# Ledger of designs, part 151: peptides against a protein of PDB entry 9IZ0

Target 1, 345 residues: chain A of PDB entry 9IZ0
Amino acid sequence: ITCLGSNGHTYKQLVKGGNDDLRQDAVMEQVFEQVNGFLRSYRKTSQRNLSMRTYKVIPLALKTGVIEWVQDTIPLGEYLDSAHKVYHPKEWSLSTCRKLIAEKQMEDLETRLKVYDLVCRHYRPVFRHFFLESYADPVQWFTTQTNYARSTAVASVLGHVLGLGDRHGQNILIDKTSGEVIHIDLGIAFEQGKKLPVPECVPFRLTRDVVDGMGITGVEGVFRRCMEFTLETLRREEDSLLSVLEVLRYDPLFSWLISPLRRMKKQKMQLENFNQPESGNITTDASRDPKIQRNNVSGESEAERAILKVRQKLSSTLSVEASVGELIRIAQDPSYLALMFCGWS

## One batch from the design tools (peptide; made by RFdiffusion4, then SolubleMPNN)

Design b2_p17_5_s3 (from b2_p17_5, 10 letters changed)
Fold by OpenDDE base, seed 5:
Structure b2_p17_5_s3 (fold): chain B 345 residues (1-345), chain A 17 residues (1-17)
Amino acid sequence: as target 1 above (345 residues)
Amino acid sequence: PIYSPEELYEELLKLIE
């Protein structure tokens, strides 16, 4: 939709209809704005302009709403598929890699690791080229790559702490102007990604291409230190963050559980990405959703469990450096990435 | 057309139905 703003400017907006509970996205954006307040208040994070990029979500009735169209962005997965065809035209296609991983999805870990390694050898990282192509000036290149590493670090810590799921390359936008990441489709939170047909096993997306975009230092330097400063800030503001999440416990409209319909839709999209793009308008006949009486008691228990997990992730039992080191290790571990839908890119 | 928030909401509902 194109809307005329009160300022006389035209804005493109994305209307999401159907079973996507945009109230979850709007709530997560409100949590990100509060966290951005904490990041601005502490010297170590403020001096680096650390923030989670946000977008406007206007929830409407019936699980519909309007999303701000983030201008000058590209989905990470769209760039990577295009760039891989240009820079590595003799390597395997993304569809070939997906097929080989899927054919082994029910096999043991050893077999899945062998297939993952085989895919990795025939599909090399290319995301460094985004910065090299887009920024001819070395200062702009370095600034934008630094902004990418910083924003990815903030998003990685927040994504882990809040248990954001479904972090595939289409749900991560890159700002072509700043190099910052924008996370979209926030309706899988509080570790509900572990309930997907392909369970999310990593704390955040730190695939080979996500690392290649950080340049020659990879995860070392800017990314690691910005994760440490972000986690240090969140540990200091634990009670403030938990108080924001407690407000959501009393929101009767917020769902701490993944919608069965959203789970089925994500399952279909994961399966249909294996077959040819038939542009079939799947009019999912919305009429047959059984009125699942949300027993209020079940929602409160899941909210309490989610808040307890957030508190546990903010625990000071390990140093910030040790905690970040372990998160980076797990997010890059082939034993987890081989289990993912697209862990190689 | 310039819609009020209520009119925009009704037009958005018609696009989703």
Scores: peptide ipSAE 0.000, ipTM 0.343, DockQ to the pose 0.025
Fold by OpenDDE base, seed 4:
Structure b2_p17_5_s3 (fold): chain B 345 residues (1-345), chain A 17 residues (1-17)
Amino acid sequence: as target 1 above (345 residues)
Amino acid sequence: PIYSPEELYEELLKLIE
């Protein structure tokens, strides 16, 4: 739909319907706006215009809402699939890589590392080309690449602290004008990504292509420093951030847990993305996974545990530099990336 | 924001500092 704003400007809006609860996305966007307030108030982050790129979400019903249409964006995964075919036409297809990783999903870590390394050798990074193709002017090229590194750093710290899951290449948009990243589908937060059929093991997405987009410095310089300044700001504003999250503890409409339906939907999407034939026995028996201890862990106890984990991630036990260094190390560790659905790009 | 060359240089300095 197109809406006319009170300012006389026209805004495109996406009406999203179906099975996705937009309330969780709306809440996370509100948390990001509060964090953007902290980033604007702190000298080291405000001087660098550090922000989490947000979009407006208006939930209309349990499964329907209006989302701001982010113009001039492309999903990271869509760009990478297209660019890889152009720049590396003799390398493996994304479908081949996914298949090989899937076939070894139940194998030991050593076998999964060997397959991950093999995939990495046959699917090289290409994301540097986004900036080289899109920005012929050197100043625009450098500005947009810098904006990408800054935006990715903020999103990486926030993604870690808030435990954002499902950070695959279709849930990360690139703004083709600014180079900024826009995170979408925020319905997996507070480490609920660890409860996915393929558990998330990295603090944020820092794959080879995500790093390749940072240019010649990779994770060093802009990205690392912007992570440090962002984490320093969040540590300073810990009580303010925790107070925002405590309001959500009392929201009866907010779910601290991934819904069984959303988990099943993500499982189905993972299987479809592996091009595995529907083995017809995914019967709707949501009843039988016995390792979901139906401990009646009250939603309150999960909220408390989530807030405690946020506090732990903001701990000053390690320096900002040491904490960021460890996060960057873990996010790039092949031992974690080999366990991911798409850790190679 | 689109930076001027001067603003870009200042932003570069802030990244080296």
Scores: peptide ipSAE 0.013, ipTM 0.449, DockQ to the pose 0.014; fails the geometry check
Fold by OpenDDE base, seed 3:
Structure b2_p17_5_s3 (fold): chain B 345 residues (1-345), chain A 17 residues (1-17)
Amino acid sequence: as target 1 above (345 residues)
Amino acid sequence: PIYSPEELYEELLKLIE
């Protein structure tokens, strides 16, 4: 829809209906605004304009809401699929890579690593070209690439600390003006993504293309330093952040558990990303609700475990530099990336 | 379509009911 604002400007908005509970997304955006307050208050993060890019979410009902249409953006996965066809037209298609990974999904780690390496050799990174082709001015090129590395660093720390799952190329927008990342569809938080059929294995998305967009320094430049400053700020504001999360513990509208509907939707998307669109009538015989043992884990006991896990991730037992170093290592480890539905790009 | 605030409110009500 397009709405006429009180300021006389028209705004495009996405109306979601059906089975999407936007309350989870709206709550996560509110947490990000609080974190952005902490980042603005701390000198090391404020001097670099570090922030999580947010978007407006207005939940209207349990299954209906309005989302801001973020102008001048492209999904990362859409850009990468298009750019790969242009820059590497002799390499494998994205569909071929997905098929090979899917065919080996049930195999041992050694076999999955061999297939992942094979896919990586036949599907090379291209995301550097986004900055090179979009920004002819060297100052704009450097500024936008720097903004990308900064925003990716903030999103990576927050993604780890808050346990954001489902951070794939369709849920990450690139702002074509600033080079910043915008994370959308935030309905999987506090490590609930680990309960999916394809579990979240990495702390955040740091695939070869995500790194290629950082330019010649990769992770060792602006990205690492901005992760360190962001984590230092979150450790300093630990009690403030935990107080915000404790308010959510008692929010009757917030679910600390992934909804069965959202789980099924994400499971379907994970499976559809592996299957070619054969026009077969998948009669979803909805009758085989697997008796997922509803471990009657009270939502309260999940909230308490989630908050405890946030506290553990903010622990000062390791230096900021050591903690960030280990997170970057794990996020790039082939042993985890080979387990993802799209860990190669 | 472009909605006024009033038209938007009515269309949003139809999505909640």
Scores: peptide ipSAE 0.000, ipTM 0.333, DockQ to the pose 0.023
Fold by OpenDDE base, seed 2:
Structure b2_p17_5_s3 (fold): chain B 345 residues (1-345), chain A 17 residues (1-17)
Amino acid sequence: as target 1 above (345 residues)
Amino acid sequence: PIYSPEELYEELLKLIE
C-alpha cells in the first residue's frame, strides 16, 4: 500500500496479515536501535558510522501490522540470481544447484561436501558486479563497497550475538544508494534457527557471494576490523544489552521459541524450493491448529536460556580478534555451508 | 492503492477482524 504522511510525502508500506511475527520483528528492531546507540557512543564505531540498518515495524494485532517499505533496495538473492545469469551464462542454474544439494541432503558429510564443492565450481560468485555496474564513479564505488563491508560486519556480529536465524538471500536487502545491508523478517532469533528442518549451523551469512561483495580484500580489511570494533562495543555494553533483553522476559507476547506454525511454513517453503518452483499462491489455510502438546517449557526458562547464551557470546575469555577470527572461520567453513539450504551463494 | 491515514486505518481494521 502507499500512505500519505502528515508531512505530505507518500510512503510505501507493506501490510502483512496472518503472520504472528510482526511483534517479534518490532522487538528486534528496538534492540537494534539500542545497539545503534551503543555504536554511536564509542569513538571506534562512531568514527566509522557503524550501525545496523533498521526499518519501522508497527504491530497492530497478533497477526497484522505495517512494515516500512525500504525504498531503493533489492533482495540479495534476487540480484545474485539475475547477475549469475548475466556474468556466468554457461554455469549451472540456481535450480540445478538446489536440486543436487537436495538429492544428497540425507547423505553423509563427505558426500555432501563433494556435492557442495561440485556446485561451487559450477556456480561462481558474482556479487562484486553489484558495485562495479551500479557505481561508475570510483569514489562512489569505493564508498558503497566500504559501506557494504561495514554494515555486513555489524549485522554479522549482531546476528551471532542475538542468534538471528533465517538469513537467506530474500531476507537480506541491499540498499542500491549506500551499498548497506538491511536485514528483514527477524522472527527467528535466539538460536531458534537450529530448530528449523535445515538447522542453521553458521553464526551469520558469510557465503562466497557475501565475501565477493567486499572486493579484493574479502574478509581481510574493512569487514574484519568492523566486526572487531562492533564486538568490542557490545562487550563493553553487555549489562546494558542484557537489561534490554530482560525487559522482553516479562513480555507475554514475545515468543522466545519458534512457533510450530512458522516452523511448518518454513519447512514447506524449503521443501517447495527444492522441488520445481511452482508459482502457486500458497494460501496457507492455517485453519487446522494441530493440538501440538505445548510442552510447558515456561517462556521464562527459554528467556533465561537465551539471555545466558547472549552473555556467553559476549564473554571476554577470548580476545576480540580471536573471537572474530573464529566466527569468520566457522561462517565460511564448507563443513557447515554444505549442510545449509543455500550455502554456495 | 493510495490511502489517507483514515482510509488506511479502516482497511487495517478489516484485516484485524
Scores: peptide ipSAE 0.006, ipTM 0.343, DockQ to the pose 0.024

Design b2_p17_5_s4 (from b2_p17_5, 8 letters changed)
Fold by OpenDDE base, seed 1:
Structure b2_p17_5_s4 (fold): chain B 345 residues (1-345), chain A 17 residues (1-17)
Amino acid sequence: as target 1 above (345 residues)
Amino acid sequence: KIVTPEELIKELEELIK
């Protein structure tokens, strides 16, 4: 829909309906706005204009609402699929890579690592070309690549601390004007991504293409330093951040758990991306709900557990540099990336 | 100093520090 604002500007808006709880997105955007307040108040982060890019979410009901259309954006996964076909037309398709990883999903780690390495050799990084193609001016190129590394660093720290899940290439937008990342579909938070059919094992997305976009320095330089400054800011504002999350503990509309319906939808989407339609009548005998022990873990007990995990991630037991170093190591570790739905790109 | 493009980018990233 297109809405005319009170300021006379027309805004394109996406009406989202169905199984996506836009209340979760709206709450996470409010948390990001508070974090952006902390980043603006701290000298090391404010001097670099560090922020989590936000978008406007207006929940109309539990499953319906209006989202701001972010103009001049592209999904990271859409760009990478297109660019890979241009720069590496003789390499494997994304569908071939997905199929091979899926066929080995139930195999041991050693087998999965061999398949991951094989996929990586036949699907090379291309995301550096986003900046090289889009910005002919060296100053614009450098500025935009720097903005990308900075925004990715903020999103990586914040995504780890809040336990953001479902960080696939369609849920990460690139702003074509600034090079900044915009994270969308925020309904998997507080490590609920570990409860997906393919569990999330990395703290944030730091795949080979995400790194290739940082340029020659990769993770070493702007990205690492901006992660350090962001984590230092969040550790300083720990009590303020925890107080924001405690307000959500009492919001009856906020779900600290992934809904069974959303889990099933993600399961179907994962399976449908792996199954070519063999025309076999798989009678969906939906009747065997595996007894997921409905441990009636009260929403309060899950909120408390989530807040405790956030506090643990903000612990000053390790230096900022040591903590960031370990996060970067884990996020790039092939032993974790080989277990992911798409860890190669 | 003849600076490599890589060293120049590192120095620029340090100046943006």
Scores: peptide ipSAE 0.027, ipTM 0.605, DockQ to the pose 0.013; fails the geometry check
Fold by OpenDDE base, seed 2:
Structure b2_p17_5_s4 (fold): chain B 345 residues (1-345), chain A 17 residues (1-17)
Amino acid sequence: as target 1 above (345 residues)
Amino acid sequence: KIVTPEELIKELEELIK
């Protein structure tokens, strides 16, 4: 939909209709705006203009709402698929890599690590080319790459602290004007990604292509330092952040749990992305509902558990540097990435 | 000192840290 604003500007808007409740996205965007307030108030983060890039979400009804259309963006996964074909035309296709990982999904960790290494050798990083192609001026190139590293650092800390899930390349947009990342589809939060059929084992997405976009210093440049400043700000504002989350505890319309329908939809999409044969009709009869033990954990008990987990992630038991160092290590660990749906890109 | 482009980028990143 295109809307005319009261300011005379035309805004494109995306109407989502379907099976997903946009209320969760709207709530997470409100949390990000509060965090952006903390980042603006703290000298170390304000001087660097650190922010989580946000977008407007207006929930209208169950499973329906309006989202701001983010102009001049591309999904990270769409760029990477195109760029790999251009820069590495002799390497394996994304479908070949996915197939190899899927065929070994039930094997031991040692076998999965060998397959992951093999895929990585035949599918090399290309995301540095986004900046090199888009910005001919060296100052613009350096500025946009810096903005990318900064925005990725903020998103990585927030993604870890809030337990954001489903951080695949289609849910991460790149702004072509600023180089900033924009996270979309925020409907998996508070570690509910661990309940997916392919559990999320990493705190945030820090794959080889995500690192390749940071330039020659990789994670040891602007990225690490901006993660440290962001985590320092969130630790300082712990009580303020927890107070924002406590308001959500009493929202009867906020789901602290992944819906069975969303879980099934993500399961089908994962299975379909693994099971696209280049050939025909497998009608998988979806009739075996595994008896999910309905532990009647009240929504309140799940909210309390989620808030407690956020508090634990903000603990000052380790230094900011040690905590960030461990997060970066885990996010890049092949033992976790080899278990992921697309940990190589 | 002849600074390589790589060293210059690292120095610029340290100034922005």
Scores: peptide ipSAE 0.032, ipTM 0.614, DockQ to the pose 0.013
Fold by OpenDDE base, seed 3:
Structure b2_p17_5_s4 (fold): chain B 345 residues (1-345), chain A 17 residues (1-17)
Amino acid sequence: as target 1 above (345 residues)
Amino acid sequence: KIVTPEELIKELEELIK
């Protein structure tokens, strides 16, 4: 829908109707705005203009709402698929890589690591070219690459702390003007990504292409340091962040659990990305909507567990540097990436 | 926002600190 604003500007808006609870996205955006307040108040983060890029979500009903159309963006996965065809035309297709990983999904870790390594050798990183192609001015190139590393660091810390799932290349937008990342489709939070048919086992997306976009220093520069400052800010504001999450505990409309419908939809999307379009009319008889008695008691217990996990992730038991070092290590570990739906790019 | 070379250097210096 295109809406004329009171300011005379025309805004493209995506109206989602259906089973996607845009209220979860709106709540997560409110949490990000609160965190952006903390990042602006703390000297080390404010000096670097660290923020989570947000987008406007207006929930209209439980399953409908208006999403801001983020102008001048491209999905990371769309750019990467196009760029790999240009820069590595002799390498394997994305479909070939997906197929090989899928065919070995039920195999042991050793076999999955061998397949992951094989895919990695035949599908090399290209995301550095986004910055080289898009910015002819060296200062603009360096600024936008720095903004990318900064925004990715903030999103990585927040994504870990809040347990954001479903961080595939179509749910990460790149702002073509600033180089900043914009995370969309926030309805899988508080580690509910571990309940997907292909469980998420990394704290955030730090694949080879995500790292290649950081330039020659990779993770050992702006990215690591900005993760450290972001985590230091969140540890200082732990009580404030937990207080925001406690308000959500009492929101009867906030779902701390992935809905069975969303889980099934993601299962279908994962299967459809693995199988050729066999035109099999799987008439899944929609008649058994299990009246999940939202036992309020079960929702409160899941909220309490989610808040406890956030507190545990903000623990000062390890230094900020040690905590960030371990997160970066795990996020890049082939033993985790080989288990992911798309861990190679 | 177009960052001036001077603003970029200042940001780099604050990143090195």
Scores: peptide ipSAE 0.033, ipTM 0.518, DockQ to the pose 0.013; fails the geometry check
Fold by OpenDDE base, seed 4:
Structure b2_p17_5_s4 (fold): chain B 345 residues (1-345), chain A 17 residues (1-17)
Amino acid sequence: as target 1 above (345 residues)
Amino acid sequence: KIVTPEELIKELEELIK
C-alpha cells in the first residue's frame, strides 16, 4: 500500500499477512532503537554514526501487520545470485551449490569441509562489485562501502549479543543509497537459530561475500574497529540493555521460543531447496505431529536463560579486542560455515 | 578441463570412499 504521511510525503508500506508474528519484529526494532540511543550517547560510536538500521513495524493483529517498505533496497542474496551469474558465468549455480551442501548435510565434518571447499572454489565472491557498479563517484563509492562496513559491524555485534538467527541473504537488505545493511525477519532471536533443522553455528553472518563488500582491508579495516566500538558501548550500557530485555520478560505477548509453525516453515523451506519439482505425489501425511515432548520449561525460565546469555556475551572477562577477534574468527571458520545452509556466500 | 558439477561430485565421492 502507499500511504500519504501527515508531512505530505508518500510512503510505501508492505502489508504482511500470514503465519508470521510481527510482534517479535516490532519488539526487536524497539530494542534496536534503544541500542541506537546508546550508540549516539558515546563519542566513539556517535562520531562514526554507528547505528543498527531500523524499519517501522506496526503489528495490527496476531499474524498481520504493516511493515515500512525500505525504498531502494535489494536483498543481499538476490544481488549475489545476479552478480555471480554476470561475473562468474562459468562457475556453479547457487542451486548446484545448495544441492551439494544439502546432499552431504548428514555426513561427517571432514566430508562437509571438503564439499564446502569445493563449493567455494566454484562459487567465488562478487559482492565488491555492488559498490563498483552502484557508485560511479569515488566519494559515494568510499562513503557507501564505509557505511556498509560500519552497519555490518553494528549488526554483527548486536546480532551476536541478542542471538539473532536466520541471517541468510534474503533477510539482509542492502540500502542502495547508503550502502547500509537492514536486517529483516527478526523472529528468530536469543539463540533460537540453534533450534532450526540446520543449527546456526556462527555468531553472525560473515561469509566470503559479506567480507568481499568491505573492500581491500576486509575485516581488518573499518569493520573490526566498528565492532570493537559497538561492543565497548554495549558493555558500558549492559544494565540499561538488560533492563530493556527484562521488560520483555513480563510481556505475555512476547515469545522467547521459536514458534513450532515458524520452525516447520523453515524446515519446509530448507527441504524445498532439496526437491527439484519431480511431480511425485509425496502425500506428506501431516497427521504425525511428533509429540515434541513439551518439557514444560516455563516461558519465564527461557526468558531468564536468554537474559543470562546476553549478560554472558557482554562479559568483560576478555578485552573488547580479544572478544571481537574471536567472534570474527568463529564467524569465518570453515568448520562452522561448512555446517551452515549457505556458508559459502 | 571443464568438469561438470556431476563429474566433480562423482570424483569427490570416489575420493571420500
Scores: peptide ipSAE 0.008, ipTM 0.304, DockQ to the pose 0.038

